# Ledger of designs, part 1: peptides against a protein of PDB entry 6B9H

No score or structure here was measured in a lab: all are predicted.

Target 1, 151 residues: chain A of PDB entry 6B9H
Amino acid sequence: AELCESLLTWIQTFNVDAPCQTVEDLTNGVVMAQVLQKIDPAYFDENWLNRIKTEVGDNWRLKISNLKKILKGILDYNHEILGQQINDFTLPDVNLIGEHSDAAELGRMLQLILGCAVNCEQKQEYIQAIMMMEESVQHVVMTAIQELMSK
Positions, changes and structure headers below are counted from each chain's first letter, unless a header gives other numbers.
Peptide ipSAE is a variant of ipSAE made for these designs: the mean of its two directions, with the distance scale d0 fixed at 1.0 Angstrom where the peptide's residues are scored. Compare it only between designs on the same protein; published cut-offs may not carry over.
A fold fails the geometry check if it doesn't show the stated peptide or something in it is severely misdrawn.

## One batch from the design tools (peptide; made by RFdiffusion4, then SolubleMPNN)

Design b1_p8_2_s1 (from b1_p8_2, 4 letters changed)
Fold by OpenDDE base, seed 3:
Order: C-alpha cells, then sequence, then structure tokens
Structure b1_p8_2_s1 (fold): chain B 151 residues (1-151), chain A 8 residues (1-8)
C-alpha cells in the first residue's frame, strides 16, 4: 500500500544495519527494532534489542513473536515516556504481517514507529528530516502524523 | 494505547 511504501522510504533514512529494501525485509521486525533503538537508545537499549531474534529466515512464527515484542515496546513507550500522546485502539495485526507480509498492516505498524519519532526527545530533528523528503512521500508521512495527533 | 491511520 501507499502508506507502507512511503514509510518504508522513511525507515530507510535511518540507515540501520539490517536489510531494509523491501516490504518483506521489514516483516521479521529486526529493522523496526533497530530503528526504535535509534529513536530512544535509553529506553530501547541493548537489553531490549537482544530480545529480538535476528536469525528468523522465513519462519513466520518467529516473525510474529518478534513483532509482538516490538508492538508491546511501542505501547509501553507511549505510556511510560510519551505520556500517551498516541492513542486509539486500532492496533496493527502482526499475524498478517508475519504470515502474509500484509503491506496495509505493516504500514500501520510503521505509523506507530513514526509516532514515536515525532514525539521523542529528538522529535524536532526527525520532523525537520521529514520536511526534507520527496514531496509525494512527505505528503503521506505528514498525513499519517496528523491522523496520530488528532486521535 | 495505539493510534493508526487508514492505509493510503
Amino acid sequence: as target 1 above (151 residues)
Amino acid sequence: LKEKLASF
């Protein structure tokens, strides 16, 4: 989906160590975890990152396990650090991401990570970077931010 | 809690 593709482009700006060229590359959660560590290394520290399995391959069960841990981390971060600045009950279906590489649900997951970035301690730096993105991508990202903040 | 956008 368009949201997923735009947010994939955004994720690539973090230049993490894990492969992040395709939608499928994101389904094991490793890239997401590394991005979250960059956003807030004090919270998403080495101990947290070590809970995410890196040797997953095509095992969708292991993918889902990683994705569940990441989603929980995001929810906890919003509650404990961001003061619940991001709300709504509609969570991404990590089963569809892990088992079917569902782009729509992956887009929803990446949007939550976007919410972390634009509300973290270095939020102004991330917002500035977004403002420099290609126009079509920037539009999708900005719309995604507005949706998060309006709820 | 979580907040999400409809897929664009």
Scores: peptide ipSAE 0.028, ipTM 0.688, DockQ to the pose 0.050; fails the geometry check
Fold by OpenDDE base, seed 5:
Structure b1_p8_2_s1 (fold): chain B 151 residues (1-151), chain A 8 residues (1-8)
Amino acid sequence: as target 1 above (151 residues)
Amino acid sequence: LKEKLASF
């Protein structure tokens, strides 16, 4: 999906330690967890990060376990820190991400992370960085932000 | 962050 590919490019700007070159690289949740820690290290601290298993390989059950923890973290962060409630009925299907590397659902997950970035303490800095991205990618990312902020 | 957003 175009959203997923553009947000993968955005995710790569964080320069996390975990491999983050392909869609499949994101399916174990490790990259996502490291990105969230960069977004708010006080909330997504080392204790939180340690709950994410880093050596899951191709075990889709472990991937899903990680993804569920990450999604929960995003939801809690929005509720506790950002003061926003997310509708559970529209959440990404982490089972499809973990088991099938579903790009559409992964894109939705990454969009939630994008939401964290553009609402965190360093929101303006993240927006500025996005505005420096390649035009076609920037367009998709900014549109995703606009959709998020309009709800 | 209210609900899941539309995919492009």
Scores: peptide ipSAE 0.029, ipTM 0.697, DockQ to the pose 0.055; fails the geometry check
Fold by OpenDDE base, seed 4:
Structure b1_p8_2_s1 (fold): chain B 151 residues (1-151), chain A 8 residues (1-8)
Amino acid sequence: as target 1 above (151 residues)
Amino acid sequence: LKEKLASF
């Protein structure tokens, strides 16, 4: 999925410690958790990060467990900090991400993280960084942002 | 956020 590939490129700009070169690298949630901590370390603090298992391997059950925690964190962050209500009806299917490495659903998850970045305290910094990305990637990312901002 | 997220 183009959304997933573009957002993978975006995620890579965070330069997290965990491997983040492929779609499968993202399916255990570790990269996502590290990115969220960079976005808002006061909210996604060490205590929160410690809830994410780092040595998951190919265990899709553990992947899903991590992804559920991350999704909950994102939703809570949106509600508690960003003041944005997200309808459960359209949430990414973390089961498909964890069990099947579903790129489309992963893209939806990464889009939620994108929403956190472009609405957080340092939103202008992240927006500026996005505006410096390669044109085709930038286009997809900006479109994804616009979708998130629509109600 | 009421619209379904797009997956390009």
Scores: peptide ipSAE 0.027, ipTM 0.687, DockQ to the pose 0.052
Fold by OpenDDE base, seed 1:
Structure b1_p8_2_s1 (fold): chain B 151 residues (1-151), chain A 8 residues (1-8)
Amino acid sequence: as target 1 above (151 residues)
Amino acid sequence: LKEKLASF
């Protein structure tokens, strides 16, 4: 999916420790968790990060378990910290991400993380970084932001 | 802010 590929490129700008070169690299949730910690380390602290299993291999059940925790963290962050600035009634299907590496659903998950970045304390820095991205990728990312911010 | 996530 176009959204997923562009957001993968965006995710790569965080330079996390976990492998993040392919869609499949994101399916275990480890990259996502590390990105969230960078976005707000006070909220997504080490105790939170330690709940995400790092050695899941190809075990789709463990992937889904991680992804569920991450999704919950994102939702809680929006409610508790961001003041529900983003309210999405159609959540990504983490089962499809974990079991089938579904790019469309992964894109939806990454869009939620994008929402966290552009609404967090350091939102201006993240917005500025996006404005410097390659044009075709930037277009998709900015469109995704516009959707998140539209009423 | 209510939204519907898109898949591009």
Scores: peptide ipSAE 0.028, ipTM 0.692, DockQ to the pose 0.053

Design b1_p8_2_s2 (from b1_p8_2, 4 letters changed)
Fold by OpenDDE base, seed 5:
Structure b1_p8_2_s2 (fold): chain B 151 residues (1-151), chain A 8 residues (1-8)
Amino acid sequence: as target 1 above (151 residues)
Amino acid sequence: LKEELASF
């Protein structure tokens, strides 16, 4: 999906330690967890990060376990820190991400992370960085932000 | 309350 590919490009700007070159690289949740820690290290601290298993390989059950923890973290962050609630029916299907590398659902997950970035303490810096991205990617990312902020 | 996210 175009959303997933554009947000993968955005995710790559964080320069996390975990491999983040392909859609499949994101399916174990490790990159996502490291990105969230960069967004708010006080909330997504080392204790939180340590709950994410880093050596899952191709084990889709472990991927899903990680993804569920990450999604929970995002939802809790939105509720506790950002003051926003996300309805469960709008959430990505982490089972499809973990088991099938579903790009559309992965795009939804990355969009939630995007929401964290553009509402965190450093929101203006993240917006500025996005505005420096290649035009076609920037368009998709900014549209995704607008969708989040309008709801 | 955030609603369904779009997929491009």
Scores: peptide ipSAE 0.028, ipTM 0.671, DockQ to the pose 0.052
Fold by OpenDDE base, seed 4:
Structure b1_p8_2_s2 (fold): chain B 151 residues (1-151), chain A 8 residues (1-8)
Amino acid sequence: as target 1 above (151 residues)
Amino acid sequence: LKEELASF
């Protein structure tokens, strides 16, 4: 999925500690959690990050467990901090991400994280960084932002 | 606000 690939490129700009070169690298949620902490370390603090298991290997059950926690964190952040309402029925399927490395569902998950970045306290910093990305990637990312903000 | 997720 073009969305997933472009957002993977975007995620890589955060330079988190965890490997983040492939779609599969993102399926355990560790990269996502580290990115969220960078976005808002006051909300996604060390206590929150410590709930994410860092060494899950290929255990898809543990991946899904992490992804569920991350998704909950994103939803709570949107409701508590960003004032954004998200319909539950349109949420990414974390089971498909954890079990099958589903790129389309992963793209949806990363899009939620993108929403956090472009609405957080340092949103202008992240928007400016996106505006400096390679044109084709930037186009996809900006389109994804517009979709998030249009409702 | 309702976020609409699109995968492409």
Scores: peptide ipSAE 0.028, ipTM 0.678, DockQ to the pose 0.055
Fold by OpenDDE base, seed 1:
Structure b1_p8_2_s2 (fold): chain B 151 residues (1-151), chain A 8 residues (1-8)
Amino acid sequence: as target 1 above (151 residues)
Amino acid sequence: LKEELASF
């Protein structure tokens, strides 16, 4: 999916420790969890991160388990910290991500993380970084950000 | 933002 590929490129700018070169690399949730910790380490602290299993291999059940925890964390963060600045969103189907590496649903998950970044304490820093990205990727990401920021 | 999420 177009959104997924652009957001994968965006995710790579976080320089997390976990492999993050392909769509499949994101399906176990480890990269996403590490990105969220960078976005807000006080909320997504080490205790939270330790709940995400790192050695899942190709086990889609474990992937889904991780993804469910991550999605819950994002939703809780939006409610508790961001004050529901992101409202009325359709949840990604984490089952399709974990079992089938569904790029469209993965894009939806990454878009939720984008929402966290553009609303967090360091939102301006993240926006500035995105403004310096390659044009084709920037277009997709900035369009999403502009819509989020306008509401 | 529901439609925005779905449109990408």
Scores: peptide ipSAE 0.026, ipTM 0.680, DockQ to the pose 0.055
Fold by OpenDDE base, seed 2:
Structure b1_p8_2_s2 (fold): chain B 151 residues (1-151), chain A 8 residues (1-8)
Amino acid sequence: as target 1 above (151 residues)
Amino acid sequence: LKEELASF
């Protein structure tokens, strides 16, 4: 999906330790958790990160478990820190992400992380960085932001 | 709203 691929490119700008080159690399949630920690290390601290299992391999049940924790973290962050900037009606299906590497649902998940970045304390820095991205990627990311802000 | 999240 275009959204997923563009947001994958965006995720890669965080330069996390975990492999983050493909859609499948993101399905275990480890990259996403590390990105969230970079976005707000006070909230997504080491204790939080330690709840995400590493070395999941191809175990889709463990992937889903991680993804559920990450989604909960995102929702809690939006409620507790960001002031519920993202309404909780349609959530990404983490089962499809973990079991089938569903790019569309992964794109939705990454869009929620994008929402965290563009609403966090360092939002201006993230927005400015996005404005420097390659034009086609920037367009998709900015459109995704617009959707989030309309919520 | 989260329902506006599009899978481009």
Scores: peptide ipSAE 0.027, ipTM 0.672, DockQ to the pose 0.053

Design b1_p8_2_s3 (from b1_p8_2, 3 letters changed)
Fold by OpenDDE base, seed 5:
Formats: structure tokens, C-alpha cells, sequence
Structure b1_p8_2_s3 (fold): chain B 151 residues (1-151), chain A 8 residues (1-8)
């Protein structure tokens, strides 16, 4: 999906330690967890990060376990820190991400992370960085932000 | 929590 590919490009700007070159690289949740820690290290601290298994390989059950923890973290962060509520009925299907590398659902997950970035303490810096991205990617990401902020 | 964004 175009959204997933654009958000993958955005995720790559965080320069996390975990491999983050392909859609499949994101399916174990490790990159996502490291990105969230960069967004808010006080909330997504080392204790939180340590709950994410880093050596899952191709084990889709372990991927899903990680993704569920990450999704829970995002939802809790929105509720506890950002003061926002995400509709549970529109949440990404982490089973499809973990088991099938579903790009559409992965894009939905990355949109939630984007939401964290554009509402966190350093929101303006993230927006500025996005505005420096390649035009086609920037368009998709900024449109996603606008849709998020309008809800 | 915010509603999930539309996919492109």
C-alpha cells in the first residue's frame, strides 16, 4: 500500500538500530518499539522496551505478541499522555501483520505511530522533518497527519 | 483515542 511504503520511508528517518529496510522488517515490531522510544523515551522507557522480544525470527506468534504490546502501548500513550482516544474498531489487525505481513494493516499501525510523533512534546520538530522529505512521500505523510488531526 | 486514519 502507498501509505505503508510512505510511512516506511518516514520510519527510516528515525535511524533505529533494528533493520528497517523492508515492510517485512517492521512486522516483528522491534523497529516500531525503538521508534516509539525515540518519540517519548520517558514513557516508552527501557523497561517498556524490554517487554518486546528482539529475536523472533520468522515466528509469527512472537511477532503478534510484540505487535499487541506495541499497540497497547500506543493506545495507553494516547490516553495517558496525549489525552486522545482512538476508536478500537478501526485499529490495525496485528494478526494480519504478524502472520501475513499485510501492508495495509501495517500502514494503519504506522499511522498510529505517526499520530504519536505529531502529538508528542517534539511535535513541531517531527512536522518540520516531514516537510523536508521527498515530495511524493511528504504528501502522503502530511495528508495522513491532517486526517489524524481532524479527528 | 483517535479514530484510525484512512489508507491511501
Amino acid sequence: as target 1 above (151 residues)
Amino acid sequence: LKEQLASF
Scores: peptide ipSAE 0.033, ipTM 0.696, DockQ to the pose 0.054; fails the geometry check
Fold by OpenDDE base, seed 1:
Structure b1_p8_2_s3 (fold): chain B 151 residues (1-151), chain A 8 residues (1-8)
Amino acid sequence: as target 1 above (151 residues)
Amino acid sequence: LKEQLASF
């Protein structure tokens, strides 16, 4: 999916420790968790990160378990910290991400993380970084932001 | 702010 590929490129700008070169690399949730910690390390602290299993291999059940925790963290962050600035009624299907590496659903998950970045304390820095991205990728990312911020 | 996630 176009959204997923562009957001993968965006995710790569965080330079996390976990491998993040392919869609498959994102399906275990480890990259996502590390990105969230960078976005707000006070909220997504080490105790939170330690709940995400790092050695899941190809075990789709463990992937889904991680992804569920991450999704919950994102939702709680929006409610507790961001003041529900983003209200999503159609959540990504983490089962499809974990079991089938579904790019469309993964894109939806990454869009939620994008929402966290552009609404967090350092939102201006993240927005500025996006403005410097390659044009075709930037277009997709900015469109995704516009959708998140539309009423 | 209500949103519908896109699948581009």
Scores: peptide ipSAE 0.030, ipTM 0.701, DockQ to the pose 0.054
Fold by OpenDDE base, seed 3:
Structure b1_p8_2_s3 (fold): chain B 151 residues (1-151), chain A 8 residues (1-8)
Amino acid sequence: as target 1 above (151 residues)
Amino acid sequence: LKEQLASF
């Protein structure tokens, strides 16, 4: 999906240690966890990151387990730190991400991470970086931000 | 509240 591909490009700007070249690379949650740690290392600290299994391979059950932990972390961060609520009916289906590498649902997951970045302590840095992205990618990212902030 | 673009 267009949202997923654009947000994959955005995720790649974080230059995390884990492979992050393809949609499938993101399905185990390791890249997402490392990105969240960069966004707020005080909240997504080493203890939190250590809960995410790194040697997952193609095991979709382990992928889903990681993704559930990450989604919970995002929801808790929004509630405890950002003071924002997430509509439960629009949450990504992590089962489809882990089991089928569903790009649409992955895009929804990455959009939540985008929400963390543009509302965190260093939000201005992330917003500035987005404003420098390639135009077509920037448009998708900005539209995604607008929808997050419309509620 | 936050909502997501599922159509993109």
Scores: peptide ipSAE 0.030, ipTM 0.690, DockQ to the pose 0.054
Fold by OpenDDE base, seed 4:
Structure b1_p8_2_s3 (fold): chain B 151 residues (1-151), chain A 8 residues (1-8)
Amino acid sequence: as target 1 above (151 residues)
Amino acid sequence: LKEQLASF
């Protein structure tokens, strides 16, 4: 999906330790967790990060478990820190991400992380970085932001 | 929020 590919490019700008070159690389949630820690290390602290299983391999059950924790973290962060409510009817299906590497659903998950970045304490820095991205990617990312900000 | 991935 176009959204997923553009947001994968965006995710790569964080330069996390985990491999983050392919859609498959993101399906275990490890990259997502590391990105979230960079976004807000006080909230997504080491204790939180330690709840995410590493060395998952191809175990889709473990992937889904991680993804559920990450989604919960994102939702809690939005409610507790960002003061933003997210409609439950549009949440990503983490089962499809973990079991099938569904790019569309992964895009939805990454969009939620994008929402965290552009609403966090360092939101201006993230927005500025996005504005420096390649035009086609920037367009998709900005559109995704607008969708999040439109209630 | 609008539905995610409506156009993507």
Scores: peptide ipSAE 0.030, ipTM 0.693, DockQ to the pose 0.054

Design b1_p8_2_s4 (from b1_p8_2, 4 letters changed)
Fold by OpenDDE base, seed 3:
Structure b1_p8_2_s4 (fold): chain B 151 residues (1-151), chain A 8 residues (1-8)
Amino acid sequence: as target 1 above (151 residues)
Amino acid sequence: LKEELAKF
C-alpha cells in the first residue's frame, strides 16, 4: 500500500539499530518500538523496550505478541500523555501484520506512530523533518497527518 | 482515528 511504503520511508529517517529496509522488517515490531523510544524516551523507556522480544525470527506468534504490546503502548501514550482519544474500532489488525505482513494494516499502525511524533514534545522538529522529505512521500505523510487531526 | 487509517 502507498501509505505503508511512504511511512516506511519516514520510519527510516529515525536511523534505529534494527533492520528497517522492507515491510517485512517492520512486522516483528522491533523497529516500531525503537522509533517510539526516540519519540519519547521518558515514556517509552528501557523498561518498556525490554518487554519487546528482539529475536523473533519468522515466528508470527511472537511478532503478534510484540505488536500487541506496541499498540497498547501507543494507546496508553495517547491517553496518558497526549490527551487524545482513539476509537478502538478502527485500530490496526496486528494479527494480519504478524501472520501475513499485511501492508494496509501495517500502514495503519505506522500512522498511529506518526500521530505520536506530530503531537509529542518535539512535534515541531518532526513536522519540520517531514516538510523536507521527497515530495510524493511528503504528500502521503501530510495527508495521513490531516486525517489524524480531523478526528 | 480508525477511519483515517483506512484511507491508505
Scores: peptide ipSAE 0.026, ipTM 0.659, DockQ to the pose 0.055; fails the geometry check
Fold by OpenDDE base, seed 5:
Structure b1_p8_2_s4 (fold): chain B 151 residues (1-151), chain A 8 residues (1-8)
Amino acid sequence: as target 1 above (151 residues)
Amino acid sequence: LKEELAKF
């Protein structure tokens, strides 16, 4: 999906340690966890990150376990830190992400992370970085942000 | 919202 591909490009700007070149690279949650730590290392601290299993391989059960933890972290972050600035969306189906690498559901997951970035303490830095992205990608990302703020 | 995401 275009949303997923554009947000993958956005995720790549974080330059995390884990491989993050393909949709499948994101399905184990390790990249997402590392991105969240960059967004707010005080909240997504080392103790939180250590709950995410690395070296998952193709084990979709472990992927789903990681993704559930990440989704919970995102939701808790929005409630506890961001003051629920991100309104209730249909949650991504992490089972489809983990077992089938579903790009549409992954896009929805990445959009939640985008919401964290554009509402965190360093929101202006992330917004400025987005405004420097390639135009077609920028358009999709900005549209995704607008959707987050529309309700 | 779901329909909006489906565009991408």
Scores: peptide ipSAE 0.023, ipTM 0.656, DockQ to the pose 0.051; fails the geometry check
Fold by OpenDDE base, seed 2:
Structure b1_p8_2_s4 (fold): chain B 151 residues (1-151), chain A 8 residues (1-8)
Amino acid sequence: as target 1 above (151 residues)
Amino acid sequence: LKEELAKF
């Protein structure tokens, strides 16, 4: 999906330790967790990060477990820190991500992380960084932001 | 949000 591809490129700008070159690299949630920690290390601290299993291999059950924790973290962050509510019925299907590497659902998941970045304390830094991205990627990312903010 | 995410 175009959203997933562009947001993968965006995710790569965080330069996390975990491999983050492909959609498959993102399906275990480890990259996502590390990105969230960079977005807000006070909230997504080491204790939180330690709840995410790093050696899941191809075990889709473990992937889903990680993804559920990450999604919960995103929702809690929005509620507790950002003052935003996200309806449970609007959430990405983490089962499809973990079991099938569904790019569309992964894109939705990454878009939620994008929402965290552009609404967090350091939102201006992330917005400015996005404004300097390659035009094709920037367009998709900015559109994704607009969609989130117009909800 | 769901409808918006579905656009991508």
Scores: peptide ipSAE 0.026, ipTM 0.657, DockQ to the pose 0.053
Fold by OpenDDE base, seed 4:
Structure b1_p8_2_s4 (fold): chain B 151 residues (1-151), chain A 8 residues (1-8)
Amino acid sequence: as target 1 above (151 residues)
Amino acid sequence: LKEELAKF
């Protein structure tokens, strides 16, 4: 999915420690957790990050467990810190991400993280960085932001 | 922020 590909490129700009080159690299949630910590280290602190298992391998059950924690963290962050409402009908299916590496659902998950970045304390920095990305990637990312904001 | 996620 184009959304997933573009948001993977966006995720790579965070330069996290975990491998983040492929869709498969993101399916265990470790990269996502490290990105969220960079977005708001006060909320996604060391205690929160320590709940995410790093040695997952190909165990889809462990992947799903991590992804559920991350999704919960994102939802809680939106409600507790950002004051944002999220439509339950469009939430990513973390089971499909963990078990099947579903790129479309992964894109939806990354879009939620994008929402955190463009609404956090340093939102202007993230928005400006996005505006300087390669045109095709920028278009997809900006469209994803518009979807989050417009309805 | 109202959530609408793309699947593309």
Scores: peptide ipSAE 0.028, ipTM 0.668, DockQ to the pose 0.057

Design b1_p8_3_s2 (from b1_p8_3, 3 letters changed)
Fold by OpenDDE base, seed 5:
Structure b1_p8_3_s2 (fold): chain B 151 residues (1-151), chain A 8 residues (1-8)
Amino acid sequence: as target 1 above (151 residues)
Amino acid sequence: NPGLQSLL
């Protein structure tokens, strides 16, 4: 739960258009998609973003559909652009996120987005931005980065 | 944060 809350705080620094104040706000994937577009707009372009349905409401099936597309995008980005391999045994369960708003699995999803940010072309700027966050958040984020790099 | 600094 601490991972999810800290990464929610980190996600909020992107100032995307979609609501992003609660765990529930992230479960439809719209915020995640907008964050990814900011990270690399050439890869996560308008055509990619248009595949993510907006106005999902509480429909957990539509949430899961969006989350699957986002997870696929993250994995493809790591393979095609970042040249990184992600072990599938630690992938988030998007069904639990969409249907139950599972904070632990959501944290794992946000951790993958964190991996994209700290390895992308603008990684220096994102790392420096993290260093400006409050100490307690920095600690959790750093631990999450270390876990990614150790795999 | 020394850990984050090492990533730069």
Scores: peptide ipSAE 0.111, ipTM 0.823, DockQ to the pose 0.877
Fold by OpenDDE base, seed 1:
Structure b1_p8_3_s2 (fold): chain B 151 residues (1-151), chain A 8 residues (1-8)
Amino acid sequence: as target 1 above (151 residues)
Amino acid sequence: NPGLQSLL
């Protein structure tokens, strides 16, 4: 999916420790968790990160477990810290991500993380970084942001 | 980009 590929490129700018080169690399949630910690380390602290299992392999059940925790973290962060009402936004199906590596649903998950970045304490820095991205990728990312703001 | 600029 175009959204997923563009947001994968965006995710790669965070330079997290976990492998993040392919869609498959993101399906266990480890990269997502590390990105969220960079976005707000006070909220997504070590205690939160420790709840995400790092040794997952191809176990889709463990992937889904991680993804559920991450999705909950994102939603809680939006409500508790960002004051963002996202109840009407279509949530990603983490089962499809974990079991089938569904790129479309993964894109929706990454879009939620994008929402965290552009609304967090350091939102200006993240927005400026997005403005420096390759134009085709930037266009998709900006469209994704606009979709979030319209809800 | 005006879209991103509006967020700054």
Scores: peptide ipSAE 0.096, ipTM 0.815, DockQ to the pose 0.807
Fold by OpenDDE base, seed 3:
Structure b1_p8_3_s2 (fold): chain B 151 residues (1-151), chain A 8 residues (1-8)
Amino acid sequence: as target 1 above (151 residues)
Amino acid sequence: NPGLQSLL
């Protein structure tokens, strides 16, 4: 999916420790958790990160478990820190991500992480960094941000 | 990107 591929490119700019070259690399949630820690290390602290299992392999049940924790973290962050409402009916299906590596649903998850970045304390830095990316990626990211802000 | 600039 176009959204997923563009946001994968964006995720790669964080230079996390975990492998993040393919869609499959993101399905266990480890990269996403490390990205969230970079966005707000005071909230997504080491204690939070330690709840995400790193030795997952191809176990889709463990992937889904991690993804559920990450999604909850994002929702809690939006409510407690960012003061934003997220429609529960438009949340990504983490079962499809973990079991089938569904790129469309993964894109929706990455979009929520994008929302955290462009609304956090360092929002200006993240927005400026996005403005320096390839134009086609910028377009997709901009559309994704606008969709979030309209809710 | 003017759309992103509007967020600054």
Scores: peptide ipSAE 0.100, ipTM 0.818, DockQ to the pose 0.916
Fold by OpenDDE base, seed 2:
Structure b1_p8_3_s2 (fold): chain B 151 residues (1-151), chain A 8 residues (1-8)
Amino acid sequence: as target 1 above (151 residues)
Amino acid sequence: NPGLQSLL
């Protein structure tokens, strides 16, 4: 999906320690967790990150477990810190991500992380970084942001 | 991008 590929490119700008070159690299949630920690290390602190299993391999059950924790963290962050309403937004199906590497659902998960970045304390820096991205990617990212704000 | 700039 175009959304997933563009947001994968965006995710790569965070330069996390975990491999983040392919869609499948993101399905275990480790990259997502590391990105969230960069977005707000006070909230997504070491204790939070330690709840995410790193040595998952191809175990889709463990992937889903991680993804559920990450989704919960995102939702809690939006409620507790950002004051954003997400309940009326179609949430990603983490089962499809973990078991089938579903790019469309992964894109929706990454879109939620994008929402965290553009609404967090350092939102100005993240928005400015997005403005420096390649135009076609920037367009998709902007559209994704607008979709979040309209819900 | 004025759209993104408006978010600031």
Scores: peptide ipSAE 0.081, ipTM 0.807, DockQ to the pose 0.871

